Peptides against a protein of PDB entry 2V3S. Designs and how they scored, part 4

Target 1, 95 residues: chain A of PDB entry 2V3S
Amino acid sequence: PISLVLRLRNSKKELNDIRFEFTPGRDTAEGVSQELISAGLVDGRDLVIVAANLQKIVEEPQSNRSVTFKLASGVEGSDIPDDGKLIGFAQLSIS

## One batch from the design tools (peptide; aimed at target 1 F20 F22 L41)

Design b1_p9_7_s4 (made by RFdiffusion4, then SolubleMPNN; from b1_p9_7, 4 letters changed)
Fold by OpenDDE base, seed 5:
Structure b1_p9_7_s4 (fold): chain B 95 residues (1-95), chain A 9 residues (1-9)
Amino acid sequence: as target 1 above (95 residues)
Amino acid sequence: SARQFIVVP
C-alpha cells in the first residue's frame, strides 16, 4: 500500500497530519475521500478537490510526491487563503 | 471494516 499524509488544519485551525494507507486496485480516490469525510477529518464540501488530488498522487506516487490544493471549505472563511501556511489549503504527500 | 486514520498533532 501507499502511505500517505494529509496535512490539514482542524476546526481549531491547528495543523495536523493525517496518516493513512491507499491500496491501488482495491481503494478508489473518491472512496477514501468519502471515508475521510465520514471520519470527520475532511469537510464534505471538499470531496471533489480531495478526491481529484488523491487520484493525482496515487496514480504516480514516485513523481507526485506532494500536492497542495485549495479547499472549497476555506474559500469564504475568515482567514485569507495561503498555500504556504495551509490556510484554506491542504497538502497530500507520500510518507 | 473502517479505515485507520492516524492524526498527528
Scores: peptide ipSAE 0.785, ipTM 0.942, DockQ to the pose 0.961
OpenDDE base, seeds 1, 2, 3, 4: peptide ipSAE 0.784, 0.784, 0.784, 0.785; ipTM 0.942, 0.942, 0.942, 0.942

Design b1_p9_8 (made by RFdiffusion4)
Pose (drawn by RFdiffusion4):
Structure b1_p9_8 (pose): chain A 95 residues (1-95), chain P 9 residues (1-9)
Amino acid sequence: as target 1 above (95 residues)
Amino acid sequence: PAELTLERP
C-alpha cells in the first residue's frame, strides 16, 4: 500500500491535506478518483486529470514523490489559476 | 493546511 496525500483548497478556499491509502493490484486510479468525487472532496469535472495524476504517482512512487496538476473545475472560476498557491491546481504526494 | 481523511467504501 501507498500512503498518499491530496492537497487542494475546499469550497471556502481553505487548504486541506486529504490522507488516503492506495493498494496496487486492488485499487485503480479511476476507481479511487471516483471515490474522491462521490465523497464530495473533488469536483466531478476533475475526474480525468485526477485519475491521470493518481496513476502517475502510483506506478512509480519511488520516482514521483509529488505531482501538481491543473483542475478542470478551476479553469475560469472567478480566481485566476495559480500553481504556487494551489488555486485551480491540486497536488498529490507520497506521505 | 488542515488535515482530512478520505472515507472509502

Design b1_p9_8_s1 (made by RFdiffusion4, then SolubleMPNN; from b1_p9_8, 3 letters changed)
Fold by OpenDDE base, seed 2:
Structure b1_p9_8_s1 (fold): chain B 95 residues (1-95), chain A 9 residues (1-9)
Amino acid sequence: as target 1 above (95 residues)
Amino acid sequence: AKELTLVRP
């Protein structure tokens, strides 16, 4: 399996590194993204963007070691989105 | 960062 880390801020604006595995041929990007949402680790509004970037990283994990993307849930937040601070952004990387 | 793990069945 591919070992991944999803870094994003929780509701208290604290950085969390969420570890999870993805097995090609068994798992789907959307399925695992739904699991993250069901676990309360990802906002449901971010299903599409998380799944898209998860698909990108698992299709070529050797080339796509890390991807940073804008969260739909962060657009309307009080804080201005900032990819460097991961405010309104998340980062997915190969462990 | 706080470390968390997705628990899967």
Scores: peptide ipSAE 0.762, ipTM 0.952, DockQ to the pose 0.879
OpenDDE base, seeds 1, 3, 4, 5: peptide ipSAE 0.762, 0.762, 0.762, 0.762; ipTM 0.952, 0.952, 0.952, 0.953

Design b1_p9_8_s2 (made by RFdiffusion4, then SolubleMPNN; from b1_p9_8, 7 letters changed)
Fold by OpenDDE base, seed 1:
Structure b1_p9_8_s2 (fold): chain B 95 residues (1-95), chain A 9 residues (1-9)
Amino acid sequence: as target 1 above (95 residues)
Amino acid sequence: ASVQELKRS
């Protein structure tokens, strides 16, 4: 399986690394993203963007070692989105 | 950063 880390800020604005595995041929990006949401690790509003980027990284894990993307849940937040600080952004990477 | 794991089993 592919070992992944999703880095994003929790409700307290603290950085969290979410570790999970993805098995090609068994898992789907949509399915794993839904599991992340069900576990309370990802905001439900971010299903589409997380799934899209998860799909991207697992298609070519050797080439796409890390992807940073804007969260839908962060757009209307009080803090100005910042990809460098992962405010309103998340980072998905290969472990 | 804190670390959490997605439990799938």
Scores: peptide ipSAE 0.736, ipTM 0.945, DockQ to the pose 0.775
OpenDDE base, seeds 2, 3, 4, 5: peptide ipSAE 0.733, 0.735, 0.735, 0.735; ipTM 0.944, 0.945, 0.945, 0.945

Design b1_p9_8_s3 (made by RFdiffusion4, then SolubleMPNN; from b1_p9_8, 6 letters changed)
Fold by OpenDDE base, seed 4:
Parts: sequence; structure tokens; C-alpha cells
Structure b1_p9_8_s3 (fold): chain B 95 residues (1-95), chain A 9 residues (1-9)
Amino acid sequence: as target 1 above (95 residues)
Amino acid sequence: ASVQTLVRS
């Protein structure tokens, strides 16, 4: 399986690392993303972009070691989105 | 999938 880390800020704006495994052929990007949402770890509005980027990283995990992407939920926040600080952005990476 | 959360300092 592919060991992944989803880094994003929680409701307290604290940086969190969400570790999970992805098994190609068994798991799907959308399915795993839905699990993350169901667990309250990802905002439901971010299903599409999380799934898309998860798909991107798992299709070429040896080449795509990290992907940073803008969250739909972050656009409505009070803070200006910043990919460097992961404000309104999340990062998926291979462990 | 198995999920584990870690708060970073």
C-alpha cells in the first residue's frame, strides 16, 4: 500500500497530519476522500479537490511525492489563502 | 482505509 500524509489546518488553525494508506485496486480516491470527510477530518466541500489530488499522487507515487492544492472550504475563510502556510491549502505527500 | 491524525506543534 501507499503511505500518505494529508497536511491541513484544523478548525483551530492548527496544522495536522492525517496519515492513511491507499491500496491501488482496492481503494479509490473518491472513496478514501469520503472516509476522511466522514471522519470529520476533511470538509465536505473539499471532496472534489481532495479526490482529484489524491488520484494524482497515487497514480504516480514515485514521481509525485507531494502535491499542494487549494481547498474550496478555504476560500470562504477569513484568512487570505497561502500555499506556503497551508492556509486555505492542503498538502498530500508520500510518507 | 486506516486513518491516523497527528497534531503538529
Scores: peptide ipSAE 0.242, ipTM 0.858, DockQ to the pose 0.197
OpenDDE base, seeds 1, 2, 3, 5: peptide ipSAE 0.237, 0.239, 0.238, 0.238; ipTM 0.855, 0.856, 0.860, 0.860

Design b1_p9_8_s4 (made by RFdiffusion4, then SolubleMPNN; from b1_p9_8, 6 letters changed)
Fold by OpenDDE base, seed 1:
Structure b1_p9_8_s4 (fold): chain B 95 residues (1-95), chain A 9 residues (1-9)
Amino acid sequence: as target 1 above (95 residues)
Amino acid sequence: ANVLELKRS
């Protein structure tokens, strides 16, 4: 399986590193993303963007070691989105 | 950063 880390801020604005595995041929990007949401680790509004970027990494894990993407849940938040600080952004990487 | 794990059945 592919070992991944999803880094994003929780409701207290603290960074969380969420470890999870993805098994090609068994898992789907959307399915695992839904599991992350069901576990309360990802906002449901971010299903599409998380799934899209998860798919990107697992398609070529050797080339796409890390991807940073804008969260739908962060667009209209009180804080200005910032990819460097992962405010309104999340980072998915191969562990 | 806090480390969490996705637990899967």
Scores: peptide ipSAE 0.764, ipTM 0.950, DockQ to the pose 0.848
OpenDDE base, seeds 2, 3, 4, 5: peptide ipSAE 0.763, 0.764, 0.764, 0.763; ipTM 0.950, 0.950, 0.950, 0.950

## One batch from the design tools (peptide; aimed at target 1 D17 R19 F20)

Design b1_p10_1 (made by RFdiffusion4)
Pose (drawn by RFdiffusion4):
Structure b1_p10_1 (pose): chain A 95 residues (1-95), chain P 10 residues (1-10)
Amino acid sequence: as target 1 above (95 residues)
Amino acid sequence: PAELTLERPS
């Protein structure tokens, strides 16, 4: 199992670290991304990008300690995207 | 950043 953290801003624009485990051979990037969406923790528009970056970090957790990516939900949503401030971006990392 | 936990099905 891999201990992972998804860091992104909530609806109030507050930064949060979401902790979860991923078990290779049991879980899939798509499945866990859907879980994040069904839990209301990730916007449904972000399924593809989150799944892609989850797959990237879980295939080589030794190489990829952190991945930062754009949110499809944040492309035009009142605040300009800013990766430094995790606005319109999120970050997956190894715990 | 605040701490949260993903609740997953069994």

Design b1_p10_1_s1 (made by RFdiffusion4, then SolubleMPNN; from b1_p10_1, 8 letters changed)
Fold by OpenDDE base, seed 5:
Structure b1_p10_1_s1 (fold): chain B 95 residues (1-95), chain A 10 residues (1-10)
Amino acid sequence: as target 1 above (95 residues)
Amino acid sequence: ASVQQLVRSP
């Protein structure tokens, strides 16, 4: 399996690392993303973007060691999105 | 998928 870390801020704006494994042929990007949402670790509005980037990284994990992407849930908030601080952004990386 | 949460910073 592929060991991954999703780094993002929770509702209290605290930075969290979510570690999980992805098994090709068994797991799907959308399925795992839905699991993260169900666990309250990812905002439901971010299903599409998380799944898309998860798919990207698991397709070529040796080439795509880390991807940072803008969250849909971060756009409407009062905080200005910032990829460096992971405000309104999340980072997915190979563990 | 096995999921584990870790707080990195407050």
Scores: peptide ipSAE 0.282, ipTM 0.868, DockQ to the pose 0.178
OpenDDE base, seeds 1, 2, 3, 4: peptide ipSAE 0.279, 0.278, 0.278, 0.280; ipTM 0.867, 0.866, 0.866, 0.866

Design b1_p10_1_s2 (made by RFdiffusion4, then SolubleMPNN; from b1_p10_1, 6 letters changed)
Fold by OpenDDE base, seed 4:
Structure b1_p10_1_s2 (fold): chain B 95 residues (1-95), chain A 10 residues (1-10)
Amino acid sequence: as target 1 above (95 residues)
Amino acid sequence: AREMTLVRSP
């Protein structure tokens, strides 16, 4: 399996890492993304973007070691999105 | 259920 870390800020704006595994051929990007949402770890509005980037990283984990992407849930927040600070952005990386 | 471990980022 591929060991992944999803780094994103919680509702208190605290930066957290979510560690999980992805098994190609058994898991799907959308399915695992739905699990993240069901666990309350990802906003439901971010299903599409998380799934897309999860797919990107797992399809070629050797080449795509890290991906940073804009969250739909962060666009209308009080803070201006900033990929460097992961404000309104999340990051997936290979553990 | 998949294990999804939450850890505060350093």
Scores: peptide ipSAE 0.527, ipTM 0.907, DockQ to the pose 0.165
OpenDDE base, seeds 1, 2, 3, 5: peptide ipSAE 0.525, 0.527, 0.523, 0.525; ipTM 0.907, 0.908, 0.906, 0.907

Design b1_p10_1_s3 (made by RFdiffusion4, then SolubleMPNN; from b1_p10_1, 7 letters changed)
Fold by OpenDDE base, seed 2:
Structure b1_p10_1_s3 (fold): chain B 95 residues (1-95), chain A 10 residues (1-10)
Amino acid sequence: as target 1 above (95 residues)
Amino acid sequence: ASVGFLERSP
């Protein structure tokens, strides 16, 4: 399986690292993303963007060691999105 | 998939 880390700010604006595994041929990007949402770790509005980037990293994990992407939930927040500070952005990387 | 909290970043 592919070991991944999702770095994402929680509701208190604290950066958290979320670890999970992805098994090609068994797991799907959308399915795993739904699990993250069900666990309360990802906002439901971010299903599409998380799944898209998860798919990107697992299809070529050696080429895509890390991806940073804009969250739909962050756009509607009071804070201005910033990829460097991961405000309104999340980072997915190979562990 | 196994999902779990790892750590908080500084």
Scores: peptide ipSAE 0.141, ipTM 0.775, DockQ to the pose 0.195
OpenDDE base, seeds 1, 3, 4, 5: peptide ipSAE 0.138, 0.068, 0.076, 0.140; ipTM 0.776, 0.697, 0.743, 0.759

Design b1_p10_1_s4 (made by RFdiffusion4, then SolubleMPNN; from b1_p10_1, 8 letters changed)
Fold by OpenDDE base, seed 5:
Structure b1_p10_1_s4 (fold): chain B 95 residues (1-95), chain A 10 residues (1-10)
Amino acid sequence: as target 1 above (95 residues)
Amino acid sequence: AKVGYLKRSP
């Protein structure tokens, strides 16, 4: 399986690294994203963007070592989105 | 960063 890390801020604005595995041919990007949501690790509003970027990284894990993307859940918050600080952004990377 | 894991059933 592919070992991945999803880095994003929790409700207390603290950075979390969520480790999980993805098995090509068994898992789907949407399915694993839904599991992340069900576990309370990802906001449900971010299903689409997380799944899209998860798909991107797992289709070419040797080339796409890291992807950073804007969260839908972060747009309407009080904090100004910042990809460098991962405010309103998340990062997927190969472990 | 705080480290967590996605626990998945077999």
Scores: peptide ipSAE 0.658, ipTM 0.920, DockQ to the pose 0.878
OpenDDE base, seeds 1, 2, 3, 4: peptide ipSAE 0.655, 0.656, 0.655, 0.598; ipTM 0.919, 0.919, 0.920, 0.892

Design b1_p10_2 (made by RFdiffusion4)
Pose (drawn by RFdiffusion4):
Formats: sequence, structure tokens, C-alpha cells
Structure b1_p10_2 (pose): chain A 95 residues (1-95), chain P 10 residues (1-10)
Amino acid sequence: as target 1 above (95 residues)
Amino acid sequence: SPRTFTVEPA
């Protein structure tokens, strides 16, 4: 199992670290991304990009300690995207 | 079983 953290801003624009485990061979990037969306923790528009970056970090958790990516939900949403601030971006990392 | 997501302020 891999101990993972998804860092992104909530609806109030507050930064949060979401802690979860991923078990290779049992879980899939798509499945866990859908779990994040069904839990209301990730916007549904972000399924593809979150799944892609989850797959990246779980295939080589030794190489990829952190991945930062754009949110499809944040492309035009009132605040300009800013990866430094994690506005319109999110980050997956190894705990 | 459902997965647990622990949400903590950054």
C-alpha cells in the first residue's frame, strides 16, 4: 500500500490535505478518482486529470514523490490559475 | 468497503 495525500483548496478556498491509501493490484487510478468525486472531495470535471496523475504517482512512487497538476474545474472559475498557490491546481504526494 | 479520506487543514 501507498500512503498518499491529495492537496487542494475546498469550496471556501481553504487549503486541505486529504490522506488516503492506495493498494496496487486492488485499486485503480480511475476507481479511486471516482471515489474522490463521489465523496465530494474532487469536482467531477477533474476525473481524467486526477486519474492520470494518480496513475503517475502510483506506478513509480519511488521516482514521483509529488505531482502538481491543473484542475479542469479551475480553468476559468473567477480566480486565475496559480500553481504556486494551488488555485486551479492540485497536488498528489507520497506521505 | 468504502475508502476513508482524512481531511486535514494544510

Design b1_p10_2_s1 (made by RFdiffusion4, then SolubleMPNN; from b1_p10_2 with T4K T6I)
Fold by OpenDDE base, seed 4:
Structure b1_p10_2_s1 (fold): chain B 95 residues (1-95), chain A 10 residues (1-10)
Amino acid sequence: as target 1 above (95 residues)
Amino acid sequence: SPRKFIVEPA
């Protein structure tokens, strides 16, 4: 399996790493993204963008070692989105 | 089956 880390801020704006595995041929990007949402770790509004970037990283994990992407849930928050600080952004990376 | 997610401070 592919060992992944999803780095994003929780509801308290604290930056956390969420570690999980992805098994190609058994898991799907959308399925795992839905599991992240069901676990309360990802906002439901971010299903599409998380799934898209998860797909990107798992299709070529040696080439796509890290991807940073804008969250739909962060666009209209009180804080201005900032990819460097991962405000309104999340990052997926290979462990 | 539930997927294992390990949450750690970054």
Scores: peptide ipSAE 0.809, ipTM 0.951, DockQ to the pose 0.964
OpenDDE base, seeds 1, 2, 3, 5: peptide ipSAE 0.808, 0.808, 0.808, 0.808; ipTM 0.951, 0.951, 0.951, 0.951

Design b1_p10_2_s2 (made by RFdiffusion4, then SolubleMPNN; from b1_p10_2, 3 letters changed)
Fold by OpenDDE base, seed 4:
Structure b1_p10_2_s2 (fold): chain B 95 residues (1-95), chain A 10 residues (1-10)
Amino acid sequence: as target 1 above (95 residues)
Amino acid sequence: SARRFVVEPA
């Protein structure tokens, strides 16, 4: 399996790392993204973007070691999105 | 069953 870390801020704006494994051929990017949402770890509005970037990183984990992407849920937040601070952004990386 | 996600402070 591929060991991944999803780094993003929780509802308290605290940055957390969410570690999980992804098994190609068993897991799907959309399925795991749905699990993240069901677990309350990702906003439902971010299904598409999380799934897209999860797919990107797992399709070629040696080449795509880290991806940072803009969250739909962060666009209209009180804070201005900032990829460096992961405000309105999340980061997926290979563990 | 085992939990899929482990949450840690970054």
Scores: peptide ipSAE 0.759, ipTM 0.910, DockQ to the pose 0.786
OpenDDE base, seeds 1, 2, 3, 5: peptide ipSAE 0.758, 0.759, 0.759, 0.759; ipTM 0.910, 0.910, 0.910, 0.909

Design b1_p10_2_s3 (made by RFdiffusion4, then SolubleMPNN; from b1_p10_2, 4 letters changed)
Fold by OpenDDE base, seed 2:
Structure b1_p10_2_s3 (fold): chain B 95 residues (1-95), chain A 10 residues (1-10)
Amino acid sequence: as target 1 above (95 residues)
Amino acid sequence: SARRFEVLPA
């Protein structure tokens, strides 16, 4: 399996690392993204972008060691999006 | 059973 870390801020704006495994052939990017949402770890509005980037990293984990992407939920939030501070952004990386 | 996601402070 591929060991991944999703770094993003929770509802309290605290930065957390969410560690999980992805098994190609058993898991799908869409499915795992839905699990993240169901667990309350990702906003439902971010399904598409999370799934897209998860797919990107798992299809070529040797080349795509880290991806940072803008969250749909962060665009219209009270805080100004900032990729450096991961405000309105999340980061997926290979553990 | 082990949970899929482990949440840790960054």
Scores: peptide ipSAE 0.761, ipTM 0.913, DockQ to the pose 0.746
OpenDDE base, seeds 1, 3, 4, 5: peptide ipSAE 0.761, 0.760, 0.760, 0.760; ipTM 0.913, 0.913, 0.913, 0.915

Design b1_p10_2_s4 (made by RFdiffusion4, then SolubleMPNN; from b1_p10_2, 3 letters changed)
Fold by OpenDDE base, seed 4:
Structure b1_p10_2_s4 (fold): chain B 95 residues (1-95), chain A 10 residues (1-10)
Amino acid sequence: as target 1 above (95 residues)
Amino acid sequence: SARKFIVEPA
């Protein structure tokens, strides 16, 4: 399995790492993204973007070691999105 | 079954 880390801010705006595994051929990017949402770790509005980037990283994990992407849930927040600070952004990386 | 997610401060 591929060991991944999803770094994003929680509801308290605290940056956390979420570690999980992805098994190609068994798991799907959308399925795992839905599980993240069901676990309360990802906003439901971010299903599409998380799934897309999860797919990107797992399809070529040796080449795509890290991807940072804009969250739909962060666009209309009070804080201005900032990819460097991961405000309104999340990051997926290979562990 | 539930997938294991390990959450820790970054």
Scores: peptide ipSAE 0.803, ipTM 0.946, DockQ to the pose 0.954
OpenDDE base, seeds 1, 2, 3, 5: peptide ipSAE 0.803, 0.803, 0.803, 0.803; ipTM 0.946, 0.946, 0.946, 0.946

Design b1_p10_3 (made by RFdiffusion4)
Pose (drawn by RFdiffusion4):
Structure b1_p10_3 (pose): chain A 95 residues (1-95), chain P 10 residues (1-10)
Amino acid sequence: as target 1 above (95 residues)
Amino acid sequence: SPTSITMERP
């Protein structure tokens, strides 16, 4: 199992670290991304990008300690995207 | 600082 953190801003624009485990051979990037969406933790528009970056970090957790990526939900949504401030972006990391 | 939370999984 891999201990992972998804860091992104909530609906109130507050930064939060979401902690979860991923078990290779049992879980899939798509499946867990769908779980994040059904839990209301990730916007449904972000399924593809989150799944892609989850796959990146879980295939080589030794190389990829952190991945920061754009949110499809944040492309034009009132605040300009800013990776430094995790606005319109999110970050997956190894715990 | 970010608020730490835990994901609830099925």

Design b1_p10_3_s1 (made by RFdiffusion4, then SolubleMPNN; from b1_p10_3, 7 letters changed)
Fold by OpenDDE base, seed 1:
Structure b1_p10_3_s1 (fold): chain B 95 residues (1-95), chain A 10 residues (1-10)
Amino acid sequence: as target 1 above (95 residues)
Amino acid sequence: SAKVLDFVRP
């Protein structure tokens, strides 16, 4: 399996590194994203963007070692999005 | 620094 880290801020704005595994041919990007949402680790509004970027990183893990993307939940929040601080952004990377 | 969490998938 591919070992991944999803870095994003929780509801307390604390930075978390969520480690999880993805098995190509068995898992789907959307399915795993839904699991993250069901666990309360990802906002449901971010299903599309998380799944899209998860798909991107697992399809070419050698070339896509890290991807940073804008969260839909961040756009609707009060804080100004900032990819450097991962405010309104999340990052997926190969462990 | 970031808090590390291991997500055990269903």
Scores: peptide ipSAE 0.775, ipTM 0.956, DockQ to the pose 0.894
OpenDDE base, seeds 2, 3, 4, 5: peptide ipSAE 0.774, 0.774, 0.775, 0.773; ipTM 0.956, 0.956, 0.956, 0.956

Design b1_p10_3_s2 (made by RFdiffusion4, then SolubleMPNN; from b1_p10_3, 8 letters changed)
Fold by OpenDDE base, seed 2:
Structure b1_p10_3_s2 (fold): chain B 95 residues (1-95), chain A 10 residues (1-10)
Amino acid sequence: as target 1 above (95 residues)
Amino acid sequence: SAIVQDFVRS
C-alpha cells in the first residue's frame, strides 16, 4: 500500500497530518475521499478536489511526491486562502 | 507543528 499524509487545518485552524494508506487496484481515489469525509476529516464540499488530487498522487507516486490544492470549503471561509499557510488549501504527500 | 492523526480505514 501507499502511505499518504493529508495535511490540512481542522475546525480550530490547527494543522493536522492525517496518515492513511491507499492500495492500488483495491481502493479508488473517490472511495477513500468519501471515507475521509465520512470520518469528518474532510469537508463534503471538497470531495471532487480531494479525489482528483489523491488520484494524481497515487497514479504517479514516484513523480508526484506532494500536491497542494485549493479547497472548495475554504473559498467561502472568513480567512483569506493562502497556500503557504494551508489556509483554504490542503496538501497530500507520500509518507 | 502539525497534529499527527492516523486514519485507520475499515
Scores: peptide ipSAE 0.722, ipTM 0.949, DockQ to the pose 0.879
OpenDDE base, seeds 1, 3, 4, 5: peptide ipSAE 0.721, 0.719, 0.721, 0.719; ipTM 0.949, 0.949, 0.949, 0.949

Design b1_p10_3_s3 (made by RFdiffusion4, then SolubleMPNN; from b1_p10_3, 8 letters changed)
Fold by OpenDDE base, seed 4:
Order: sequence, then C-alpha cells, then structure tokens
Structure b1_p10_3_s3 (fold): chain B 95 residues (1-95), chain A 10 residues (1-10)
Amino acid sequence: as target 1 above (95 residues)
Amino acid sequence: SAKVLDFKRS
C-alpha cells in the first residue's frame, strides 16, 4: 500500500498530520475520502477536492510526492486562506 | 509543529 499523510488544520486551527494507507486497485480516492469525512477528519464539503488530489497523488506517487490544495470549507472562514500556513488549504504527501 | 494521527481504516 501507499503510505500517505494528509496535513490540515482541525477545528481548533491546530495542524494535524493524518497518516493513512491507500491500496491501488482496491481503494478508490472517493471512497477513502469518504472514510476520512466519516471519521470527522475532513469536512464533508471538501469531498471533491480531497478526492481529486488523492487521485492525483496515488496515480503517480513517485512523481507527485506532495500536493497542496484549497479547501472548500476554508473559503468562507474567518481567516484569509494561505497555502504556506495551510489556512484554508490542505496538503497530501507520500510518506 | 503538527500532531500526528494514525487513521486506521476499517
């Protein structure tokens, strides 16, 4: 399986590195994203963008070692989105 | 720094 880290801020704006595995041919990007949402680790509004970027990283893990993307849930937040600080952004990376 | 969480998928 592919070992991944999803870095994003929780509801208290604290950075978390969520480690999880993805097995090509068995898992789907949308399915795993739904699991993350069901576990309360990802906002449901971010299903599409998380799944899209998860798909991107797992299809070519040697080339796409890290991807940073804007969260739908962060757009209307009180803080201005900032990819460097991962405010309104999340990052997927290969372990 | 970030807090590390291990997500065990069922």
Scores: peptide ipSAE 0.748, ipTM 0.952, DockQ to the pose 0.877
OpenDDE base, seeds 1, 2, 3, 5: peptide ipSAE 0.744, 0.745, 0.744, 0.745; ipTM 0.951, 0.951, 0.951, 0.951

Design b1_p10_3_s4 (made by RFdiffusion4, then SolubleMPNN; from b1_p10_3, 7 letters changed)
Fold by OpenDDE base, seed 1:
Structure b1_p10_3_s4 (fold): chain B 95 residues (1-95), chain A 10 residues (1-10)
Amino acid sequence: as target 1 above (95 residues)
Amino acid sequence: SAIVIDFKRS
């Protein structure tokens, strides 16, 4: 399986590194993203963007070692999005 | 530093 890390801020604005595995051919990007949401680790509004970027990284893990993307939940928040600080952004990377 | 969470999938 592919070992991944999803870095994003929780509701208390604390940076979390969520480590999880993805098995190509068995898992789907949308399915795993839904699991993260069900566990309360990802906002449900971010299903589409998380799944899209998870798909991107697992399809070419050698070339896509890290991807940073804007969260829908961040756009609707009060804080100004900032990819450098991962405010309103998340980062998915190969462990 | 980041809080590390090992997510054990069902």
Scores: peptide ipSAE 0.797, ipTM 0.957, DockQ to the pose 0.872
OpenDDE base, seeds 2, 3, 4, 5: peptide ipSAE 0.796, 0.796, 0.796, 0.796; ipTM 0.957, 0.957, 0.957, 0.956

Design b1_p10_4 (made by RFdiffusion4; failed a check: a repeat of another design)
Pose (drawn by RFdiffusion4):
Structure b1_p10_4 (pose): chain A 95 residues (1-95), chain P 10 residues (1-10)
Amino acid sequence: as target 1 above (95 residues)
Amino acid sequence: SPRTFTVEPA
């Protein structure tokens, strides 16, 4: 199992670290991304990008310690995207 | 079983 953290801002624009485990061979990037969406933790528009970056970090957790990516939900949403401030972006990392 | 997501302020 891999101990992972999804870091992104909540609806109040507060930064949060979401801690979860991923078990290779049992879990899939798509499945876990859907779990994040059904839990209301990730916007449904972000399924594809979150799944892609989850797959990236879980295939080589030794190489990819952190991945930062754009949110499809944040492309035009009142605040300009800013990767430094994790506005319109999120980050997956190894714990 | 359902997965647990622990949310912590950054």

Design b1_p10_4_s1 (made by RFdiffusion4, then SolubleMPNN; from b1_p10_4, 3 letters changed)
Fold by OpenDDE base, seed 4:
Structure b1_p10_4_s1 (fold): chain B 95 residues (1-95), chain A 10 residues (1-10)
Amino acid sequence: as target 1 above (95 residues)
Amino acid sequence: SARKFIVEPA
């Protein structure tokens, strides 16, 4: 399995790492993204973007070691999105 | 079954 880390801010705006595994051929990017949402770790509005980037990283994990992407849930927040600070952004990386 | 997610401060 591929060991991944999803770094994003929680509801308290605290940056956390979420570690999980992805098994190609068994798991799907959308399925795992839905599980993240069901676990309360990802906003439901971010299903599409998380799934897309999860797919990107797992399809070529040796080449795509890290991807940072804009969250739909962060666009209309009070804080201005900032990819460097991961405000309104999340990051997926290979562990 | 539930997938294991390990959450820790970054």
Scores: peptide ipSAE 0.803, ipTM 0.946, DockQ to the pose 0.952
OpenDDE base, seeds 1, 2, 3, 5: peptide ipSAE 0.803, 0.803, 0.803, 0.803; ipTM 0.946, 0.946, 0.946, 0.946

Design b1_p10_4_s2 (made by RFdiffusion4, then SolubleMPNN; from b1_p10_4 with T4R T6I)
Fold by OpenDDE base, seed 5:
Structure b1_p10_4_s2 (fold): chain B 95 residues (1-95), chain A 10 residues (1-10)
Amino acid sequence: as target 1 above (95 residues)
Amino acid sequence: SPRRFIVEPA
């Protein structure tokens, strides 16, 4: 399996790492993204963007070591989005 | 594993 880390801020704006495994052929990007949402770790509005980037990283984990992307849930947030600080952004990386 | 996701402070 592929060991991944999803780094994003929680509801308290604290940066956390969510570690999980992805098994190609068994898991799907959308399926795992839905699990993240069901676990309360990702906002439901971010299903599409998380799934898209998860797919990107798992299809070529050797070349796509890290991807940072803008969250739909962060656009209308109180804080100004900032990819460097992962405000309104999340990052997926190979562990 | 019993838990798919492990959450820890970054």
Scores: peptide ipSAE 0.761, ipTM 0.919, DockQ to the pose 0.757
OpenDDE base, seeds 1, 2, 3, 4: peptide ipSAE 0.761, 0.761, 0.761, 0.760; ipTM 0.917, 0.917, 0.918, 0.918

